# Ledger of designs, part 21: peptides against a protein of PDB entry 3J47

Target 1, 121 residues: chain A of PDB entry 3J47
Amino acid sequence: IRLTNQLKSLKGLQSKLKDVVEYLDKVINKELPINHTILGKLQDVFNLLPNLGTPDDDEIDVENHDRINISNNLQKALTVKTNDELMVIYISNLVRSIIAFDDLIENKIQNKKIQEQRVKD

## One batch from the design tools (peptide; made by RFdiffusion4, then SolubleMPNN)

Design b1_p11_8_s1 (from b1_p11_8, 7 letters changed)
Fold by OpenDDE base, seed 4:
Structure b1_p11_8_s1 (fold): chain B 121 residues (1-121), chain A 11 residues (1-11)
Amino acid sequence: as target 1 above (121 residues)
Amino acid sequence: LLLKLIELYQS
């Protein structure tokens, strides 16, 4: 259930990002007027996004080498952090499933004892 | 079983 909801939310975000790209393409093609308020909000979103791009090997301008190293280190740090967070969630769900299985076994043992008592009376 | 999961979480 939780993983399906996260996947649904991610698909919803992907759809909204596609709607933004289609809007920007229409503005570039002069099919829609430039809205400076929308453009300013998009710039604010892009400024808050960590640079997760490995610069394609085609933008090795010697002035960007420090920005490339910072972006690669940040991407690696976010990947490690995300892996650790997913591991904690996975273990927590596994433990919950084992507790629920233990409770199911105990309930079956109790039900069997009650049936064995009812056959002796 | 639970003890092995706690050990895995601490590793």
Scores: peptide ipSAE 0.042, ipTM 0.711, DockQ to the pose 0.012
Fold by OpenDDE base, seed 1:
Structure b1_p11_8_s1 (fold): chain B 121 residues (1-121), chain A 11 residues (1-11)
Amino acid sequence: as target 1 above (121 residues)
Amino acid sequence: LLLKLIELYQS
């Protein structure tokens, strides 16, 4: 139950992120007027995200090789963690399918034994 | 599991 709810929540987040991208593309293409209240709330959401290596284009000075490597390492670590979480979800669903199949087999064997007893009596 | 699968298939 908990892992299935986490996967459903992640799919719901992915859909909402797609809707945000489509909204931003329409604003960039001037199909929609810029809503400063929506833009401010999106900025607040981006400020709550861990630094995924959007360069803060707001400091010109010449030592960025280590910060780019740290950002790439954080992005890689988050990608690995996400892959490990997805692998645990996959294995957990596989194990549940095997258990449900074992329970189905046991129920079929028991039902057959009961039917064979009823035919002998 | 595997032994029960064999029991189900032989039955």
Scores: peptide ipSAE 0.036, ipTM 0.695, DockQ to the pose 0.007
Fold by OpenDDE base, seed 5:
Structure b1_p11_8_s1 (fold): chain B 121 residues (1-121), chain A 11 residues (1-11)
Amino acid sequence: as target 1 above (121 residues)
Amino acid sequence: LLLKLIELYQS
């Protein structure tokens, strides 16, 4: 029972990973537009993955060194891109707060002008 | 923003 459930879960994960690869291939081939929300979720998954390029420093297979460097470069690139996305979100929220403050000042000026007109009539 | 703030204080 436990082993059968683990095998079923692993097969389910393999199917979902295949769906992700097929989606990425369609995006690379320009068959689908880049969905930034899906790409952000994929980055979150890769940022939560343990470094797939560090089996503990005790198995020096010289053929794995190129795969380790590619994995480390990919993880660094994803981390930089995630930081840039968070920076854009932060700046966007700051700009929205400044606009909302401008609108609040405008509303106060307009309300004051309306009150002054009502006192002169 | 800044010009509107000045207008608010001058009125």
Scores: peptide ipSAE 0.031, ipTM 0.673, DockQ to the pose 0.007
Fold by OpenDDE base, seed 3:
Structure b1_p11_8_s1 (fold): chain B 121 residues (1-121), chain A 11 residues (1-11)
Amino acid sequence: as target 1 above (121 residues)
Amino acid sequence: LLLKLIELYQS
């Protein structure tokens, strides 16, 4: 249930991000006028996003070196956190697979006992 | 095997 809800929420976020990209493409193509209220809200979202971009090494003014190190450290910290979350999912799936295997063995033992009883009768 | 996985998850 929890993992299915997280996956549903992530799919819902992905759909909303696609709608934002499609809106931005229409604005870039001059199909829609620039809405400053939408642009301001997008800027607020981007300002709340952790700086996950390595700035392309082609625009590194020497004054940005500390910002690049901070962004790389934050990206690394988020990568570690994501890896730990993936490990919890992996262990959870491994445990489910073992339980399902134990249930399969028990079902096979029960089926064998039922067959042995039917041969005695 | 399950007990060892529970121990690994609690550590």
Scores: peptide ipSAE 0.040, ipTM 0.700, DockQ to the pose 0.012

Design b1_p11_8_s2 (from b1_p11_8, 7 letters changed)
Fold by OpenDDE base, seed 5:
Structure b1_p11_8_s2 (fold): chain B 121 residues (1-121), chain A 11 residues (1-11)
Amino acid sequence: as target 1 above (121 residues)
Amino acid sequence: ILLKLIELYKQ
């Protein structure tokens, strides 16, 4: 029972990973437009993955050193890009909040002018 | 406000 459930969960994960690869291939081939929301969620998954370039400290085979450097450089590039994307989202939300505040001030000024006109008539 | 935000982004 426990082993069969783990195997089903692993097969379900493998299917989802295949669907992600097929999606990325379609985006690379320009068959689908880049969805920045899906790409951001994929980066979040890679940022939550343990460093795919740490073999536990006991197998320094010289062929793995280039794969470790590629994995570490990819993880660093994904972390920097995710930070820049979060910064753009933060700035966008700040700008929206400032526009909404400007509109509130303008509405308050307009309401005051309407009230002053009604007192003169 | 928008012109001052653009000025702040240019610094």
Scores: peptide ipSAE 0.024, ipTM 0.567, DockQ to the pose 0.012
Fold by OpenDDE base, seed 4:
Structure b1_p11_8_s2 (fold): chain B 121 residues (1-121), chain A 11 residues (1-11)
Amino acid sequence: as target 1 above (121 residues)
Amino acid sequence: ILLKLIELYKQ
């Protein structure tokens, strides 16, 4: 159930990303007019995405150095934040597993006591 | 258990 829902959500995201690419290709090919509101929202999404490429250090014109430093600092900040969130989720799952194991031990001890009582009666 | 979880949260 959880894995199938995650896979469905990922496939839904992939479809939406494909629709965005097809829209951009139509705009590049001049088949559709440039919508500055869509382009602005897409730019906001890209500014919130961690740069999924280290810019290969060999083609950075010096005029983008401040945008690259901001993007690298944002990528580092998003990576650190994601690691902290994943750590909290991991600890929460570990705690749940420990509680479930403790309950299993207690249930096993109680069942043993009930069997020992039934053998004495 | 709780003390080890607090120590893991400090790392």
Scores: peptide ipSAE 0.026, ipTM 0.574, DockQ to the pose 0.012
Fold by OpenDDE base, seed 2:
Structure b1_p11_8_s2 (fold): chain B 121 residues (1-121), chain A 11 residues (1-11)
Amino acid sequence: as target 1 above (121 residues)
Amino acid sequence: ILLKLIELYKQ
């Protein structure tokens, strides 16, 4: 259920991103008038996106070196956060599996004790 | 868990 919902949400995001690209292509081709309200919202989205591009190694202006370090630090921080979240999920699933196995063993021990008592009576 | 496994084997 959770994984299916995440995949559905990701597919929905992919569809919306495609609709944005098709809109931009129509604006570039002059098939649609420029909507400044849509462009402003797209600029806000791009300003909220972490710079996920590895800078293609071909624009090292010395002013970009600090921005590259900030971008790499943000990518590293996002990667670490994602790994820590995945680790917590993994540990939680491991603990649930251990508890379920412990309950299975306890149930098997109890069932054996009951069978041994029934053979003595 | 391990103690219960040993107890199960001893029975």
Scores: peptide ipSAE 0.030, ipTM 0.630, DockQ to the pose 0.006
Fold by OpenDDE base, seed 3:
Structure b1_p11_8_s2 (fold): chain B 121 residues (1-121), chain A 11 residues (1-11)
Amino acid sequence: as target 1 above (121 residues)
Amino acid sequence: ILLKLIELYKQ
């Protein structure tokens, strides 16, 4: 059951990847106009896949080697850029969490001072 | 933060 569901999910992913390749081939051949929304979603997919291994250079015709190196360099550049953007967001969230924690401590200090004053009166 | 934690403990 678990393995059969994983294989079904993987076959479904493979079908979707084939549809994306067929779309890209039609765009390269100028049969379809460039859709910026599809290109954006494709960039998001490449950014989520940081470790698409370099296709082993051992089986690639010399004319495909330059295109694959360009594709791998573009993918690596997109992944690095997205990792840097995510790092800035992470640091910004960490700083906000530290400020909120500092404000919580200040609130606890103030509440304790107010309670101690009410016990003395 | 650390100074405020020390102040909270001193109270």
Scores: peptide ipSAE 0.026, ipTM 0.610, DockQ to the pose 0.007

Design b1_p11_8_s3 (from b1_p11_8, 6 letters changed)
Fold by OpenDDE base, seed 1:
Structure b1_p11_8_s3 (fold): chain B 121 residues (1-121), chain A 11 residues (1-11)
Amino acid sequence: as target 1 above (121 residues)
Amino acid sequence: LLLELIELYNK
């Protein structure tokens, strides 16, 4: 249940991000007028995102092939962290399924013992 | 554990 809800929420977020990209492309192509209220809300969303690629805006200077490597390293580190979190969730659900199966077997054995006792009485 | 659980389920 929890994983299915998280996957549904992530698919919903992906759809909304696609709608935002399509809106921004139409604004860039001058197919739609600039809506300052929508842009303000998008800026608020970007300010709530973890800094995926802004090193602090204290120094204009030219030519870092290194900044593309830093953004790629941060994106890789976030991808690895997300993969490790998903692995822990997967193993936790596997263990929960094994425990629930053990409880089912114990309940089946107890029910069989109760039935055998009722046939002897 | 898992193999013992499968064996107990089949009994």
Scores: peptide ipSAE 0.036, ipTM 0.666, DockQ to the pose 0.008
Fold by OpenDDE base, seed 4:
Structure b1_p11_8_s3 (fold): chain B 121 residues (1-121), chain A 11 residues (1-11)
Amino acid sequence: as target 1 above (121 residues)
Amino acid sequence: LLLELIELYNK
């Protein structure tokens, strides 16, 4: 259930991103008028996004070297942080599965004791 | 089992 909801949410985000790209392509092709309010909001979203791209090796002009190092360090830091968060979630799910297995064993032991008592009476 | 998972978390 939870994983299916995450996949559905991610597919919904992917659809919305595609609609934004299609809107921008129509604006570039002059099929739609430029809406400065929409472009301003998109710029605000891009300014809040961490630069997760390595700039393609073809835009190494010497003035971008500090921005490239900041983006690579941020991408690495986000990858490490994401791995640590996923590890904590994974361990928490394992512990929950172990507790649920222990409860299942205890319930089976109790049911067996009740059945053995009913056979002695 | 729980101790082994805690040891794995601290590694």
Scores: peptide ipSAE 0.029, ipTM 0.626, DockQ to the pose 0.012
Fold by OpenDDE base, seed 5:
Structure b1_p11_8_s3 (fold): chain B 121 residues (1-121), chain A 11 residues (1-11)
Amino acid sequence: as target 1 above (121 residues)
Amino acid sequence: LLLELIELYNK
């Protein structure tokens, strides 16, 4: 019973990880727009991962401190890089939204001028 | 943008 439940939970996690990879591939291929909320949640997951090293270094007792520091430094470097990339994309989308709002205001001004001309004729 | 919005509101 306990082992069967652990295997079921692990299969469920594997399915969710596959869905995340498929989503990222679609975003990379420009098939889907970048969703900053999803990318931020993925960053939170990567920040909560205790080790990005393969669990296959069951080697005993004196070299692990430098490998843990390298893994933590790599994780921190990837986190900082991902945060800077997300910030640039966020600012770019904010600027696009401001430009689209400017175009909307200009269109409203032009539509008002056209209505005022039609009332004079 | 902001100036054009103010101009649109005042007309």
Scores: peptide ipSAE 0.034, ipTM 0.694, DockQ to the pose 0.008
Fold by OpenDDE base, seed 3:
Structure b1_p11_8_s3 (fold): chain B 121 residues (1-121), chain A 11 residues (1-11)
Amino acid sequence: as target 1 above (121 residues)
Amino acid sequence: LLLELIELYNK
């Protein structure tokens, strides 16, 4: 149930991100007027995103090179930290699944013993 | 562990 709800929520987020991209493409193509309220909210979202600078913008200012390196190091550190946190969650869920499987086997063994007793009586 | 549990479940 929890994992299925997380996957459903992630698919819902992916759909909403696609709708935002399609909206931005329509604004770039001049099919829709620029809505400053939507742009302001998108700017707030981008300001809340850690600078996911693609290292491929090789043409803006020698004074930003130290800030770009700090941003890339911060992004890498956040990605590594997130991966380590996900690994701990994965291991914890694996251990819980093994315990639940052990309990299921014990229940099967107990049910088999009860059925064998009922056939002898 | 997991393989031993699968073997025990099949018995």
Scores: peptide ipSAE 0.032, ipTM 0.653, DockQ to the pose 0.008

Design b1_p11_8_s4 (from b1_p11_8, 8 letters changed)
Fold by OpenDDE base, seed 2:
Structure b1_p11_8_s4 (fold): chain B 121 residues (1-121), chain A 11 residues (1-11)
Amino acid sequence: as target 1 above (121 residues)
Amino acid sequence: LLLDLINLYKK
């Protein structure tokens, strides 16, 4: 249930990002009038995004080297955190599957004992 | 079963 909901949410986000790109392309091509309210909200979203860009290799000013290390450290920290969270979810689901399998085996053993008793009586 | 799996991950 949780993983399916996360995947559904991510697919929903991907669809919305595609709708935004298609809107921006239509505005660039002058097919749609510029809506300053939509552009303002998009600017607010971009200003809230952590700097997850690899700096394009063309702007290595010496002041950017510390910002590059900070952005790479943030990307790495987010990737590691996401991997650890996914690992915990995977192990938790594996353990639940093992418990359910153990309970199934125990139920099968008990049912066999009950059948063997009924054949002796 | 579960105890054997815990022991497998501890080894």
Scores: peptide ipSAE 0.043, ipTM 0.707, DockQ to the pose 0.009
Fold by OpenDDE base, seed 4:
Structure b1_p11_8_s4 (fold): chain B 121 residues (1-121), chain A 11 residues (1-11)
Amino acid sequence: as target 1 above (121 residues)
Amino acid sequence: LLLDLINLYKK
């Protein structure tokens, strides 16, 4: 259930991103008037994105080929970081499930002892 | 159980 909802949300986000690209293409092609309010909101979204392709402000001369390599390296680094974060969350959820299972076993042992006492009395 | 968990974290 939770994974299916996350996949549905991600597909919904992908559809919305496609609608934004199609809107921008229509604005570039002069098929739609430029809406400065929409452009400002898109700029705010881009400012909240991690810079997937700004060289740190000290190298003014990266040919378009090196920008693609920096973007690919940063995308790879973000993918690795996201994998490590997901691994920590996964381990934490396994630990929680193991503790809950231990508590369930202990509760069953205690309930069995109480039943064995009630049969002796 | 707790010992197996500690050994998993140490590996």
Scores: peptide ipSAE 0.049, ipTM 0.707, DockQ to the pose 0.010
Fold by OpenDDE base, seed 5:
Structure b1_p11_8_s4 (fold): chain B 121 residues (1-121), chain A 11 residues (1-11)
Amino acid sequence: as target 1 above (121 residues)
Amino acid sequence: LLLDLINLYKK
């Protein structure tokens, strides 16, 4: 019973990872627009996976210290790059919201002028 | 934008 449940959970994880890869391939191929919310959630998953290189930090061999340091530097570089990307996305969405608000104000001013002209005629 | 909004409130 316990082993069968672990195997079922692992198969479920493998299926979800395949769906993520297929989604990323479609985004890379420009078949789908980049969804920044999905990308942010994938980044959160990668940031929660500190060890893409070894299950079990319980073998202290001196050759693994360089691999752990490379993995930590790669994770740090990914985290910095992802924070900068999310900041650019946030600023871009803020600027779009400000422009849309500008257009809304201009439309209200134009509608008021049209109404004032119709009352004079 | 901001200047036009201020001018709209002054008129």
Scores: peptide ipSAE 0.044, ipTM 0.694, DockQ to the pose 0.007
Fold by OpenDDE base, seed 3:
Structure b1_p11_8_s4 (fold): chain B 121 residues (1-121), chain A 11 residues (1-11)
Amino acid sequence: as target 1 above (121 residues)
Amino acid sequence: LLLDLINLYKK
């Protein structure tokens, strides 16, 4: 249930991001009039994004290539962090399943010993 | 655990 809901939420976010890209492409191609209210809200979203574009270097114009590399570095860092978090959750669930199985085996062994004692009396 | 799994599969 929880993992299915996370996957559904992520797919929903991916669809919404695609719809935003398609809207921006239509505005760039002059197929749609520029809505300044929508652009302002998109700018607010970009300003709330964790800074996809500064490792701590003061001042100087270098064309579009550095923003793509920095976006790739933060996207890579977010992907690594997400992978590590999912790995910890997976290991924690595996350990919980192992403990619950050990308790089941021990209960089965104890129940068998109690039955073997009752057959001797 | 692992020994108990092996013993459960062998029985």
Scores: peptide ipSAE 0.047, ipTM 0.677, DockQ to the pose 0.007

## One batch from the design tools (peptide; made by RFdiffusion4, then SolubleMPNN)

Design b1_p12_1_s1 (from b1_p12_1, 5 letters changed)
Fold by OpenDDE base, seed 3:
Structure b1_p12_1_s1 (fold): chain B 121 residues (1-121), chain A 12 residues (1-12)
Amino acid sequence: as target 1 above (121 residues)
Amino acid sequence: IEELKKLLEEIK
């Protein structure tokens, strides 16, 4: 249920992202007027996006030390969050493997008891 | 075992 809901939410996010791209293409092609309220909301989203864009070499200017530390702290926070999410998936798969192993042992014990009964009749 | 089965069903 929780993983299926996460996959459904991710598919819903992908659909909404496609609708945003289609809207931007229509605005670029002048098919729709620029809505400054939608543009402001998109700017807020882009300002909240981690700067995961490439260290493209070209602009050493003296305001970057605090932005580099914020970017490194944000990359570290995203890496920690990803590791915690992967740990939950790993534990879930481990639990599934333990249950499947227990069910296999119980099935083997039951099959052995049925064979021992058939040899006594 | 039954608590682990319940946890698995909640995750699925």
Scores: peptide ipSAE 0.024, ipTM 0.554, DockQ to the pose 0.028; fails the geometry check
Fold by OpenDDE base, seed 5:
Structure b1_p12_1_s1 (fold): chain B 121 residues (1-121), chain A 12 residues (1-12)
Amino acid sequence: as target 1 above (121 residues)
Amino acid sequence: IEELKKLLEEIK
């Protein structure tokens, strides 16, 4: 019973992965428009993948080595892209905070100048 | 940054 349920779950995962590959092939071939929500979820899946290219050096058939290297390069590229996007968002929020602080400083200087003029009249 | 320091000194 337990092993049969695990095998059924794995077959269900394999079917879903096939549907994702078929979707990506259609997007690459321009048969479907790029859906940013699907690509974001796919990127989240790749960011959650274990490092498939550090299997401890015991028992990799030579035919899987090229697939593992490609998978790792893709995972690294997606992680770097995510970090760069988050960095751009962070810099944008930092710049907005600096501008808002500058405007607050300028408003305080102007208010001080107005008050000093009112004390001289 | 240097402009913000100048503005802070004008407040003081």
Scores: peptide ipSAE 0.012, ipTM 0.465, DockQ to the pose 0.010
Fold by OpenDDE base, seed 2:
Structure b1_p12_1_s1 (fold): chain B 121 residues (1-121), chain A 12 residues (1-12)
Amino acid sequence: as target 1 above (121 residues)
Amino acid sequence: IEELKKLLEEIK
C-alpha cells in the first residue's frame, strides 16, 4: 500500500509536469497568450528547485559559499531520501525472493511425498 | 512466512 501510493503520487507529479511542458510549448509557439500569473508561479518553482547540477567549479564567488552549502545540504537530504526509498524497494524484493524460495521448497517436498506414495500403492 | 507476507502487503 505505501509503495503503491508513492508510485501513484510520482505518476501524478509526472502527469502535471507534462501538462506544464505542453503549456509552455503552446506559449512559445504563440498558440496561447502569456499568463504572467502562471509564469510567476513557474519562476517560484524554479527558485525552489535545488541546484541539481554539480556547481561547475568556475562560479565559486566567496558570496555563494552559503548558497553552495545550502544546496549541498539539500542535495544530501534528497540523496538520503532516495537511498531510503531504494532500500525499501530492495527489502520488498528480498522478501518476495524468500517467499518464492520457500514455496519452491514446499513444492519439492510435496512432489517427493506424492512420488513415494505412488511407489507404495 | 505469514509475517513476511503481511510486511509485504503493508509496504504495497
Scores: peptide ipSAE 0.022, ipTM 0.580, DockQ to the pose 0.027; fails the geometry check
Fold by OpenDDE base, seed 1:
Structure b1_p12_1_s1 (fold): chain B 121 residues (1-121), chain A 12 residues (1-12)
Amino acid sequence: as target 1 above (121 residues)
Amino acid sequence: IEELKKLLEEIK
């Protein structure tokens, strides 16, 4: 029963992966518009994949080695792209926070000057 | 032992 349920779950995952491939083929063929939300979720899945590029050293056919290298290069490229995008967002938010803090200091200095004038009149 | 037999039967 548990092995049958695991096999059913794995077959369900395989079906969903096939649906993702069919979707990507339709997007490549321009049959469907690019959905940035779906592509973002697909990138999140690839960033959460364990490094699938350490098969234990005992059965690397030369054809599997090229596919493993392509998979590792793709995973590394997606991880680098995501890290660069997150760094740009982080720096942009940091700069925005510094500007907002500077504007707050300037507004506080101006308000203090206005109060000191009102106490002299 | 009986719990391990139950787990093995659940796996089948």
Scores: peptide ipSAE 0.019, ipTM 0.322, DockQ to the pose 0.034; fails the geometry check

Design b1_p12_1_s3 (from b1_p12_1, 6 letters changed)
Fold by OpenDDE base, seed 2:
Structure b1_p12_1_s3 (fold): chain B 121 residues (1-121), chain A 12 residues (1-12)
Amino acid sequence: as target 1 above (121 residues)
Amino acid sequence: LSELKQLLEEIN
């Protein structure tokens, strides 16, 4: 269920990204008027995206090399941070599962003691 | 058990 919902959400995102590309192509081809409100929201999205592009190998100016290294370092740092956050969530779920198992064992021991007492009376 | 409950409280 959870994995199916994540996959459905990713497919929904992919469809929306395709609709945005088709819109931008129509604006570039002058088939639709420029909507500055939509462009402003797209600019906000692009400003929140870490530079995920390896520039295709066209003209590494020295300024581009430093920007690429900074971007790659930021992407690595975000990946490490995300992995650490997911690890903390995993550990929390593991600890909750162990506690629930311990409570189940203790409840089973108590129930057994109560049954043994009722058979002696 | 007590140590695991404390760890869970520190993580939340």
Scores: peptide ipSAE 0.109, ipTM 0.813, DockQ to the pose 0.019
Fold by OpenDDE base, seed 3:
Structure b1_p12_1_s3 (fold): chain B 121 residues (1-121), chain A 12 residues (1-12)
Amino acid sequence: as target 1 above (121 residues)
Amino acid sequence: LSELKQLLEEIN
């Protein structure tokens, strides 16, 4: 139930992100007026996103060294959190695989016993 | 087996 709800929620998020992109494209193409309230909320969302910027775009302004360190620490903390979440998923899948393997062994033992009984009759 | 099923239920 939880995984199906998570997948449904993720699909819902993907649909909403697509709607936001289509809205921004219409604003860029001047098909819709700029709504400053929507743009302010989008800026807040982008400020809450980890800086997905690879450090490979050359403008080292020396005044941003503390902001770069805070961003790198936040990115590292989010990477660690994501790794921990992936480890929990990995362990869950491993446990499911072990359970399925045990059920297959039990089924094989039962099938062998049924065949041995049919040969004695 | 029973303990692994319980662990899986606690994780989910």
Scores: peptide ipSAE 0.106, ipTM 0.810, DockQ to the pose 0.024
Fold by OpenDDE base, seed 1:
Structure b1_p12_1_s3 (fold): chain B 121 residues (1-121), chain A 12 residues (1-12)
Amino acid sequence: as target 1 above (121 residues)
Amino acid sequence: LSELKQLLEEIN
């Protein structure tokens, strides 16, 4: 019973990962629009992925060397892409904060002028 | 201010 439930859960995870790949392929092929909420959740998943490029040092099969290099190259590419996307988000938030600050300062200056006029009357 | 709003529009 426990092992059968674990196998069923693992098969369910595998199916869900396949659905994510099929979704990403459709987005790459421009068959579906880019959904930023889905991309943000995928980024969170990739940031939580352990470094899959360190197989524990206990099985030297020569066929793993090419897979390890591919995994390391993919992880490096994902890290660079994630860093560039985070930089764009950071710059966007900085610009929004500056705009909001300027609007706040202008509103405070206007409110101060209105109060000074009311004290003179 | 206008240039920063334009930059924000280009990023989004």
Scores: peptide ipSAE 0.101, ipTM 0.809, DockQ to the pose 0.020
Fold by OpenDDE base, seed 5:
Structure b1_p12_1_s3 (fold): chain B 121 residues (1-121), chain A 12 residues (1-12)
Amino acid sequence: as target 1 above (121 residues)
Amino acid sequence: LSELKQLLEEIN
């Protein structure tokens, strides 16, 4: 019973990871727009992943040490890339917000001038 | 303002 439940849970996790990969492939192929909330959650998942290379303490085989370092380097590289992409998106949204704010201020100034002219006539 | 519009064009 316990082992069967663990296997079912692992199969469920594998299915969810497959759905994420399929989503990312559709985004890469431009079939779907980039969803920043999904990218942020993926970054959180990568940051919460235990070092995919800490073997549980019972067999230090020298061959595992190189695989551990490769996995940790890949995780770091994916985290950095995702952070840089999110930074570019953040800057873009910030600049768009500043432009929209400037347009609102200019429109408010123009509307005030029009009202001041109508009160003088 | 013009410089910020140019920066947006370079990012997109």
Scores: peptide ipSAE 0.112, ipTM 0.813, DockQ to the pose 0.018

